# Peptides against a protein of PDB entry 3OIQ, part 149

Target 1, 212 residues: chain A of PDB entry 3OIQ
Amino acid sequence: KNRIFVSSSKDFEGYPSKAIVPVQFVALLTSIHLTETKCLLGFSNFERRGDQSQEDQYLIKLKFKDRGSERLARITISLLCQYFDIELPDLDSDSGASPTVILRDIHLERLCFSSCKALYVSKHGNYTLFLEDIKPLDLVSVISTISTKSTNSSKHSSSELISECDLNNSLVDIFNNLIEMNRDEKNRFKFVKLIHYDIELKKFVQDQQKVL

## One batch from the design tools (peptide; made by RFdiffusion4, then SolubleMPNN)

Design b1_p26_4_s2 (from b1_p26_4, 11 letters changed)
Fold by OpenDDE base, seed 2:
Structure b1_p26_4_s2 (fold): chain B 212 residues (1-212), chain A 26 residues (1-26)
Amino acid sequence: as target 1 above (212 residues)
Amino acid sequence: SEFEEVMKKVREHQLELVENESENLV
C-alpha cells in the first residue's frame, strides 16, 4: 500500500473504521510520555481547532511487547532528546522503578521538527498511530529549505519518500501557525522564549511575518 | 547512523506487533 502524506490530523476523521494505513507527516514534537507499559510521543502542526489545546494533535504510540522493545523505546527517547538538546530528568535515580518520563509543552522551549512515519490502525471508529520511523529535522536545515524555493527535484523515485512539496508546505504551515500563536497575547508560545532563539531564527520569523 | 539503526529495529518490532495483534491494539 502506498504511504499517505497527512497534512492535518483531521484527515483521520475520514479514515475507515477498521483499517491499517501507512501514513507520514511532519510536525513539532510537543510531548513525551514514557511509562512502564508504553511510550507516547505527542506531535502538533498547531492547526487551529477552536478552543481545544493545539498540543498532541498526533499521538504516536510505541507499544512494548517485551523488555527488548521497552529498551528500544527508551533508547529512541534518549536519542531524540540528545538530538534536540532536551534535558531528560536524570534516569540515574538508583530506585529500581522503571524511569517514568513526562515532558509536555516541549514547543514552548524548543522547536523539534520531526518527519514521522506511522501505521494508522483503527477498530470500531477508534484509532491508534503506531510508530514506524522518526527523522528529526535540524532547524537550520528547515529554515534553509523554506527560504530556498529550490524545487531541486532529486529524482529519487521511491514511492515511500515524502514529496518535497508536501514537506515544504507542511513546514511553512507550521511556521505560519507559530507566528499566529506568537501574535496572540493569550497564547503561551513566544519565539523569544525559545532556548535556541538566535539571530537566524529571528530574521527568518521577521521575513516570514511580512508575507503573512 | 546509530539513530537510523535503532529506528529500523523499532519499525520491525512495531510492524510485527500490528500484524499479529491489530484487533487488540485499539
Scores: peptide ipSAE 0.516, ipTM 0.915, DockQ to the pose 0.917
Fold by OpenDDE base, seed 5:
Structure b1_p26_4_s2 (fold): chain B 212 residues (1-212), chain A 26 residues (1-26)
Amino acid sequence: as target 1 above (212 residues)
Amino acid sequence: SEFEEVMKKVREHQLELVENESENLV
């Protein structure tokens, strides 16, 4: 089946009530919820949804079936957190208690852009998104991609066609939504509170604000 | 990369779960 690029988590409201659909999106990592039985990864593009929370618009599930799959989920979280410079408690501690990790509001401190592949699985109108792949995106690369409109024609394998247009449009939409949140005095999100807020990000945000 | 190898294994395990248990996963 062809993978569908998803620009909004509202798209799932129109999806079949009984289906398995491979999907892909780009969003910010907002939460990590690791328990004994599962991992949940929250993502958002911060699309306005009336009075609904803009957090965790995409809830991606990593289900454990055995100790091996649980370990693999821990390694996945460790690698993501290492990439984004997110501090985690030691997940490898031989303490016979399954490590519980609860991180929320990650976007308030770090812009963790991620390209996600998932399986949309629905039954009786309910759905779950199962993790297939996460590619963390470097913020400098994201800013460069938006600024240059550069089709990085990485001549590599024609089969993973996210239209470079869909990715770029979604990245622009995320920044536009963050700019609107930053302008709202009631919103907790502020660019100047990001740990990695630098002159490059400041300039980029200022330039984008002139177009909005 | 190590990350890509981990993601490959994650995908294989999640696909197997969805194919075998999809009716009980939602």
Scores: peptide ipSAE 0.515, ipTM 0.915, DockQ to the pose 0.915
Fold by OpenDDE base, seed 3:
Structure b1_p26_4_s2 (fold): chain B 212 residues (1-212), chain A 26 residues (1-26)
Amino acid sequence: as target 1 above (212 residues)
Amino acid sequence: SEFEEVMKKVREHQLELVENESENLV
């Protein structure tokens, strides 16, 4: 089946009530919930959704079937957190307690851009997104991609049928949504509160703010 | 990369789970 690029998690409201659909999206990592039985990764593009929380718009599930799959989920979380410089409690602690990790509001401290592949699985009008792949994206690379694609269609033939335009549009939309959140005095999100807020990000945000 | 190898295993495992248990997963 062809993988569908998803620009909004509202698209799932129009999806079949009984289906398995491979999907892909780009979003910010907002939460991590590791429990004894599953891992949930929360993502958001911060699309305005009326009175709904802008966090965890995409809930991606890693289900465990055995200790091996649980370990694989822990390794996945550790690698993501290592990439994004997110401090985790020691998941390898010899204390025979199943490691429980609950991180929320990750986007308030770090912009963790991620390209996610998932299986949309629906039954009886409910759905779950199961993780197939996550690729963490470097913020500098995201900024450069948005900045340069206004001028040059050349260089990287990766044969993934997902329009390079869809990825870029979603990255732009995320930044636009973050700029709107930053302008809202009631919103907790502020660019200046990001741990990694640097001159490059500052300049990029200032330049984007002039176009909005 | 190590990450890509881990993600390959994650994918294989989650696909197998969805194929075998999809009726009980939702």
Scores: peptide ipSAE 0.518, ipTM 0.915, DockQ to the pose 0.919
Fold by OpenDDE base, seed 1:
Structure b1_p26_4_s2 (fold): chain B 212 residues (1-212), chain A 26 residues (1-26)
Amino acid sequence: as target 1 above (212 residues)
Amino acid sequence: SEFEEVMKKVREHQLELVENESENLV
């Protein structure tokens, strides 16, 4: 099935009330909610939606059916958190209680850029996005990609990649939205409060602010 | 990578779940 690139989570309002559609988007990881029965991953591009929270615009569900699938979800969360240097409470605790993880507002401390593949599944006008794939993106690589307008077609010959244009546009839009949030005194997001705020990110933000 | 192999298994499992149970998942 052809995968649809999604630039806005509002696009789902126009989707069929009964469908299964493979989708792909790029966004920041904002939340992780691991329970005994499911994992929810929150993502956002921080698109302005009036007075609504810009958090968790894309809720990606990982449903468990057995202990094997639950284990795969735990491993997925551990690997994501390892990649982004997110501290998790010990998921390996021998306490026979299923580990519960609730992380929110991840974007206030770390910019966790992610390319997500999901299945849009709808019934009776409601929908759920089921996880197919997450690719974490390196921030230095994201900054470099935006800065160079890089036509570097890395020949990733997989027919399932986002178009380079769609990726770049979405990354630019996210940074522009973050710059607007940073300028808003009421918004909790500030670049200088990021744990990984360095000279490179500072310079990039300053250069982008001159174009906006 | 280890991550890619885990994601492949996650995908296979979620696809199977959606194909078999899509009416009860939403």
Scores: peptide ipSAE 0.514, ipTM 0.915, DockQ to the pose 0.927

Design b1_p26_4_s3 (from b1_p26_4, 10 letters changed)
Fold by OpenDDE base, seed 3:
Structure b1_p26_4_s3 (fold): chain B 212 residues (1-212), chain A 26 residues (1-26)
Amino acid sequence: as target 1 above (212 residues)
Amino acid sequence: SEYEEVMKKVREHQLSLVENEADELV
C-alpha cells in the first residue's frame, strides 16, 4: 500500500470508518506518556484549530503485548530523548514498578522535529495511530532544507519530489505556525526560551519573519 | 544504526499488534 503523506491531522476526519492506512507526517514532538500498558507520543504541527489545544494533534500509540514489547517501547523513548537531549526521570530505578513518564509541552523548551510513519487503524468511526517508525530530524538539517529548497529544484524522481515537497511544505508550515505563536503575547511558546536557541536559529527566524 | 534496528523491531511488533487489535474494540 502506498504511504499517504498527511499535512494536517484534520485529514483523518475524512478517512474511512474501517480501514488500515499507512500514513506519514512531520511534526514536533510535544508529549510523551509512558504507562504500564502503553506509550503515547504526542505530536503537533501547531495548525490553528479554533479554541482547541494545539498540542498533541497527532497521538501515536505504542501498544504493549508483553514485557518484550514494553522494553522495546522504553528503549525507543530513551533513544528519542537521548537524541533530543530530553531529560527522562530515571527509568532504571530498582523499584520493580514500571516507570511512568509524563512529559508535556516539550516544544516550549526544545524543537523536536520528527518524521513519523504510522498506521491509521479505524473501527466503528474511532481511529488509532500506531507507530511504525519515527525519525528524529536535526534542527540544523531542517533549517538547511527549508533555506536551500527555495532555490534548487534539482531533477530527482517524481515520487521522491512529491514526498520531498510535502516534507518541506510541512516544515515551513510548522515554522510559520511557531512564528505566529511567538508573536502572540498570550502564547507560552517563545523562541528565546528554547534551551537550544542559538545564533543560527535566531537568524533563520528573523529571516523567515520578514517573509511573513 | 542501532536506532534503525530498534525501530525495525518496533515496526514488526506494532504491525503484529494491529492485526490482533483489528479484532478488538479500538
Scores: peptide ipSAE 0.397, ipTM 0.848, DockQ to the pose 0.731
Fold by OpenDDE base, seed 1:
Structure b1_p26_4_s3 (fold): chain B 212 residues (1-212), chain A 26 residues (1-26)
Amino acid sequence: as target 1 above (212 residues)
Amino acid sequence: SEYEEVMKKVREHQLSLVENEADELV
């Protein structure tokens, strides 16, 4: 089945009430909800949705079937958090209770750009997005890609072509939305509050603000 | 990479769940 690139989570409102559709999107990681029975990963492109929260526009589910699948989900979260330098509460606490992790508002401290592949599964008009793949994106690489407009043909030999145009457009849209949030005094998001706010990101934001 | 191998296993497990439980998953 061909994988569909999704630029907005509103696209799912037009999807069939009973379907299985492979999808992909690019968004910021906003939340992690690990429990004994499942993991939920929240993502957002911060598309304006009136007065609704712009967080968790994409909820990606990792369902646990057994101890093996639970362990794989925990390893996946640990690797993502290691990549983004996200502090997890000690998952190794000797208490035989599966560690519960609840992280919210991740985007207020770190820009965790992610390319996600998921299965859209719908029944009776409701849907769930099941995780297939998450690729963390390096912020310096994201900034460079937007700045150069460069079709740097990264020879990613994976036949699952995210159109380089669709990826770049989504990254630009996310930054534009973040710039708008940064300008809004009511919005908690501010670039200067990011832990990794450096001279490069500052310059990039200033240059993008001149075009908007 | 180790990450890619983990993600491959996650995908295989999630696909197996969707194929077997498509009626209970939503």
Scores: peptide ipSAE 0.393, ipTM 0.845, DockQ to the pose 0.916
Fold by OpenDDE base, seed 2:
Structure b1_p26_4_s3 (fold): chain B 212 residues (1-212), chain A 26 residues (1-26)
Amino acid sequence: as target 1 above (212 residues)
Amino acid sequence: SEYEEVMKKVREHQLSLVENEADELV
């Protein structure tokens, strides 16, 4: 089956009530919910959806049933958090209880750009997104990719099923949405409150704000 | 990379679970 690039989680409202569809999107990591029974990763592109929360627009389930699959979920979370420099609450509690991790509003402190592959699985009009792959994206690389959109298509290899255009458009849309949130006095998101807010990000945001 | 090898195992595991339980997963 061809993988579908998804620009909005509203696209799923038009999907079949009973299907398995491979999808891909790019979004910011917004939440991590690891318990003894489930792992959920929340993502958002911060598309405006009326008065609804802009958080967790994509809920990705990492299913586990045994200690081996649970361990794999923990390793996955640890590697993502290591890549994004996210402080996990000490997983080292020697208490034989499986550590519960609940992180929310990650985007308020860190911009964790991620390219996600998932299986859309629906039954009776409800759906779940099951994780296939997460590729963390470096913020410097994201900024450079958006900034260089004015010069030469380097023909890198045709093996990624997603057009470079779809990825780049979604990255631009995310930044535009963040700029709108930053301008809104009622919104908690502010670029200057990001832990990694540097001169490069500041300059990029200022330049992008002139185009909007 | 170590990360790519972990993600490969995640994919293989999740695919197997979805294929076997698609009717119970939602």
Scores: peptide ipSAE 0.394, ipTM 0.847, DockQ to the pose 0.920; fails the geometry check
Fold by OpenDDE base, seed 5:
Structure b1_p26_4_s3 (fold): chain B 212 residues (1-212), chain A 26 residues (1-26)
Amino acid sequence: as target 1 above (212 residues)
Amino acid sequence: SEYEEVMKKVREHQLSLVENEADELV
């Protein structure tokens, strides 16, 4: 089955009430919810949805069935957090208590761009997105890609990659949405509050603001 | 990479769970 690129989480409102559809999207990591029974990863492109919270527009589930799968989910979270320099509580603690991690509003401190592959699974009009793959994206690489319209087709096997156009459009849309949020005095998001806010990001945002 | 190996195992695992849920749903 061909994987479908998703530009908006609203696209799922038009999806079949009983289906399995492989999907992919690009979004910011907004939350991590690890419990004894499940892991949920929240993502958002911050598309305007009226007065509703713009957080967790995509909820990606990692399902556990055994201790091995739970460990695999913990390792996945640890690797993502290591990449994004997100501080986690010790997940390897031999304390027989399953580590609970609840991180919210990650985007207020860090822009964690992620390319996600998931399975859309629906029954009776309800759906779940199951994680297949997550690729963290480097912010410098994101900025460079948007700025140059970089035709760096990495010659890696073209058949399962996000269309370069779809990726670039989604990244631009996310930044445009963040710029609008930054301009809104009521919005908690501010670029200057990001812990990694540097001269490069500042310049990029200023240049994008002139086009909007 | 270690990350790619973990993601491969995640994919294989989640696929098996979805297939089992789909079979329970049929």
Scores: peptide ipSAE 0.396, ipTM 0.839, DockQ to the pose 0.602

Design b1_p26_4_s4 (from b1_p26_4, 10 letters changed)
Fold by OpenDDE base, seed 4:
Structure b1_p26_4_s4 (fold): chain B 212 residues (1-212), chain A 26 residues (1-26)
Amino acid sequence: as target 1 above (212 residues)
Amino acid sequence: SEFEEVMKKVREETLKLVENEADELV
């Protein structure tokens, strides 16, 4: 089956009640939930959903059934946290208890842009998303990609069925949502509170705020 | 990269899980 680009997690409301669908989306990492029994990654594009929490709009499960898959999940978490400069408690505790990691609201400190591939698996109207691939995106690269929305659809023959337009639109939507959150005095999100808030991000946000 | 090799394994394990256990996953 062809991979479907998902711009909103609401798209899943229209998905078949019994299906396996490969999907891809771009979102911010918002949570990490690693326990003895499960590994979950939360992502959000911060699409407005009324009074619902804007965190964890995409809840992605990793396989966590045996020591091998648990180790792979822990390595995945470690690599993501290393890439995004997220401090983790030592996951290599010599104590036979797997360390518990519960991180929430990651977006309040770090913008962790991620391109995710997942399997949508549904049964009886319920669904689960299983991680196939995560690509962390560099913020400088994200900013450059949004800023260079020039009509140069260079025919990069990358067999990725996802239009460069879909990726770029999702990235813009995320930033627009973050700008709205930053303007809202009731919202905890503020760009100036990001650990990596620099002159480049400041300038980009200021320029985008003029268009909105 | 190391990350890409880990993601390859994640994908392989996810595919195996879904192929073998799709009826129990949801």
Scores: peptide ipSAE 0.671, ipTM 0.945, DockQ to the pose 0.917; fails the geometry check
Fold by OpenDDE base, seed 1:
Order: C-alpha cells, then structure tokens, then sequence
Structure b1_p26_4_s4 (fold): chain B 212 residues (1-212), chain A 26 residues (1-26)
C-alpha cells in the first residue's frame, strides 16, 4: 500500500470508518505520555482549529501489551528525549515500579520537529494512529531547508517518497503557525522563551515575519 | 544507527499488532 502524506489531522475525518492506512506527517512533538499501561506521543502542526487547543493534533500510540513491547516503547522515549535534549525524570528509581513520564507543552521550551510514519486504524468511525517510525529532525537542518528552498535531494535512498515538496510545505506551515502564535498575546508560545533560542533562529524568524 | 534499529523493531511490532488484532485496537 502506498503511504499517504498528511498535511492536516482533519484529513482523517474523511477517512473510511473501517480501514488500515499507512500515513506520514511532519509535526512538532508536543507531549509524551508513558505510564504502566500505555505509551502515547502527541504531535502538532499548530493548524488553527478555532478556539480548540492546538496541541496533540496527532496522537500516536505505541504497542504496550507485553514486557517486550513496553521495553521497546521505553527505549523509544529515551532515544527521542536524548536526541531533543529533553530531561526525563530519573527512570532508574530503585522502586520496581515502571517509571511514569508525563510531559506536556514540549513546544514551549523546545522545537522538536519530527517526521512520523504511522498506521491509521479505524473501526466504527473512531481511529487510532500506531507508530511505525519516527525521524527526529535537526532544527538547523529544518531552517536551512526552508531558507534555501533547496531541492537538494538528500541522497536518503529510502524509497519512501515523502515528496520533498510536501515536507518543505509542512515545515513552512508549522513556522508560519508558530509566528502567528508568537504574535498572539494570549498564546503561551514565544520564540524568546525557547531554551535553544539563538541568533540563527532569531534571524530566521525575523526574516519569515517579513514575508507574512 | 541504534535509533533506526529500534524504529525497525517498533514497525515490526506495530505491523504484527495490526495484522492480528485490528478489530480490538480502536
């Protein structure tokens, strides 16, 4: 089955009530929910949805049914947090209780750009997205990609055709949405509050603001 | 990379789950 690139989580409203569809999207990591019974990742492109919360537009579930899948989910969370420099509460608490991680509003401190592959699974009009793959994206690389309009075919020989255009458009849309949020006095998101806010990001945001 | 190898296992486990249990997942 061909993988479908999704630019909006509203696209799922038009999907079949009973289907399995491989999908792909690019978004910011907004939440992590790891408990004893489930592992969920929240993502958002911050598309305007009226007065609704713009967080967790893509809720991605990991398999969490047995000790093997639970371990794999924990390793996945650890690797993502290591890549994005997200501080996890000490998972090594000597209490034999599985560590619980509940992080929200990650985008307020760090821009964690991620390319996600998932299976859309629907039944009776409800759906769940199951994680197949996540690729964390480097912010410097994202900025460079948007700035150069670079058709630099990254020689990523992975035959999974994300249209380079679809990726770039989604990255631009995310930044535009973040700029709008930054301009809104009621919105908690501010670029200057990001831990990694540097001269490069500042310059990029200032240049993008002139085009909007 | 280690990350890519972990993601490969995540995909394999997700595919097995959906193939065997699709009617119970939602």
Amino acid sequence: as target 1 above (212 residues)
Amino acid sequence: SEFEEVMKKVREETLKLVENEADELV
Scores: peptide ipSAE 0.668, ipTM 0.945, DockQ to the pose 0.925
Fold by OpenDDE base, seed 5:
Structure b1_p26_4_s4 (fold): chain B 212 residues (1-212), chain A 26 residues (1-26)
Amino acid sequence: as target 1 above (212 residues)
Amino acid sequence: SEFEEVMKKVREETLKLVENEADELV
């Protein structure tokens, strides 16, 4: 089955009520929810949905059923947080208490761009997204990709990648949405409050704001 | 990379889960 690129989490409203569909999307990591019984990742592209919260538009589950899958979920969270420079409590602690991690509103401090592959699984009109793959994206690389529109077609010949056009369009849409949020005085998101806000990001945002 | 090897295992575990338990997942 071909993997479907998803530009909006609203696309799932039109999906079959009983299906298994491989999907892919690009979004910002907004939340991490690791408990004794579940592991969830929240993502958003901050598409406007009226007055509803723009957080966790994509809620992705990891398998969390046995000691092996629980360990794999913890390792996945640790590796993501290491990549994005997110501080976590020690997840490997021999203390017989399963470490609980609840992070929310990650996008208020860090822009954690992520390319995700997931399985859409639906039954009776409800659905769940299960993680197949996550690729964290470097912000400098994201800015460069949007600015140059350059086809870096040469290095990853895997037939399962997001089209460069779909990736670039989604990244542009996310930045446009963030610019709108930054302009809204009621919105908590501000670029200047990001821990990694630098001269490069500042210049990029200023240049994008002139086109909007 | 370590990350790629972990993601390979995540995919394998997700596929097994969905193939065996799809009716209980939702």
Scores: peptide ipSAE 0.669, ipTM 0.945, DockQ to the pose 0.923
Fold by OpenDDE base, seed 3:
Structure b1_p26_4_s4 (fold): chain B 212 residues (1-212), chain A 26 residues (1-26)
Amino acid sequence: as target 1 above (212 residues)
Amino acid sequence: SEFEEVMKKVREETLKLVENEADELV
């Protein structure tokens, strides 16, 4: 089955009530929920959805059925947190209790851009997204990608079924949404409050703000 | 990379889950 690029989690409202559809999206990691019984990752592109919370627009489940899948979920969380410099409570606590991790509003401190592949699984009009793959994206690489493609429309690398245009458009949309949130005095998101806020990000945001 | 090898396993486990249990997952 061809993988569908998803630009909005609203697209799922039009999906079949009974289906298995491979999807891909790019979004910011907003939450991690690891308990004894489940592992969930929340993502958002911060698309305006009326009065609904803009966090966790994509709720992705990991298989969490047996000790093997639970271990794999924990390793996945550890690797993501290591990549994004997210402090986890010591998962190695000798106390024999499975470590619980509940992180929310990750985007308020760190921009954790992620390219996700998932299986959309629906039944009776409800759906769940199951993680197939996550690729963490470096912020410098994201900024460079947006900045360079605004000038060079001419290199189609024809080999990935998902247009590099879809990825770039979604990255631009995310930044535009973050800029709008940053301008809103009521919004908790502020670029200057990011732990990794540097001169490069500052300049990029300032340049993007002039176009909006 | 280590991360890519973990993601391969995640994908395999997800596919097995969905193939065997799709009717119970939602």
Scores: peptide ipSAE 0.670, ipTM 0.945, DockQ to the pose 0.923

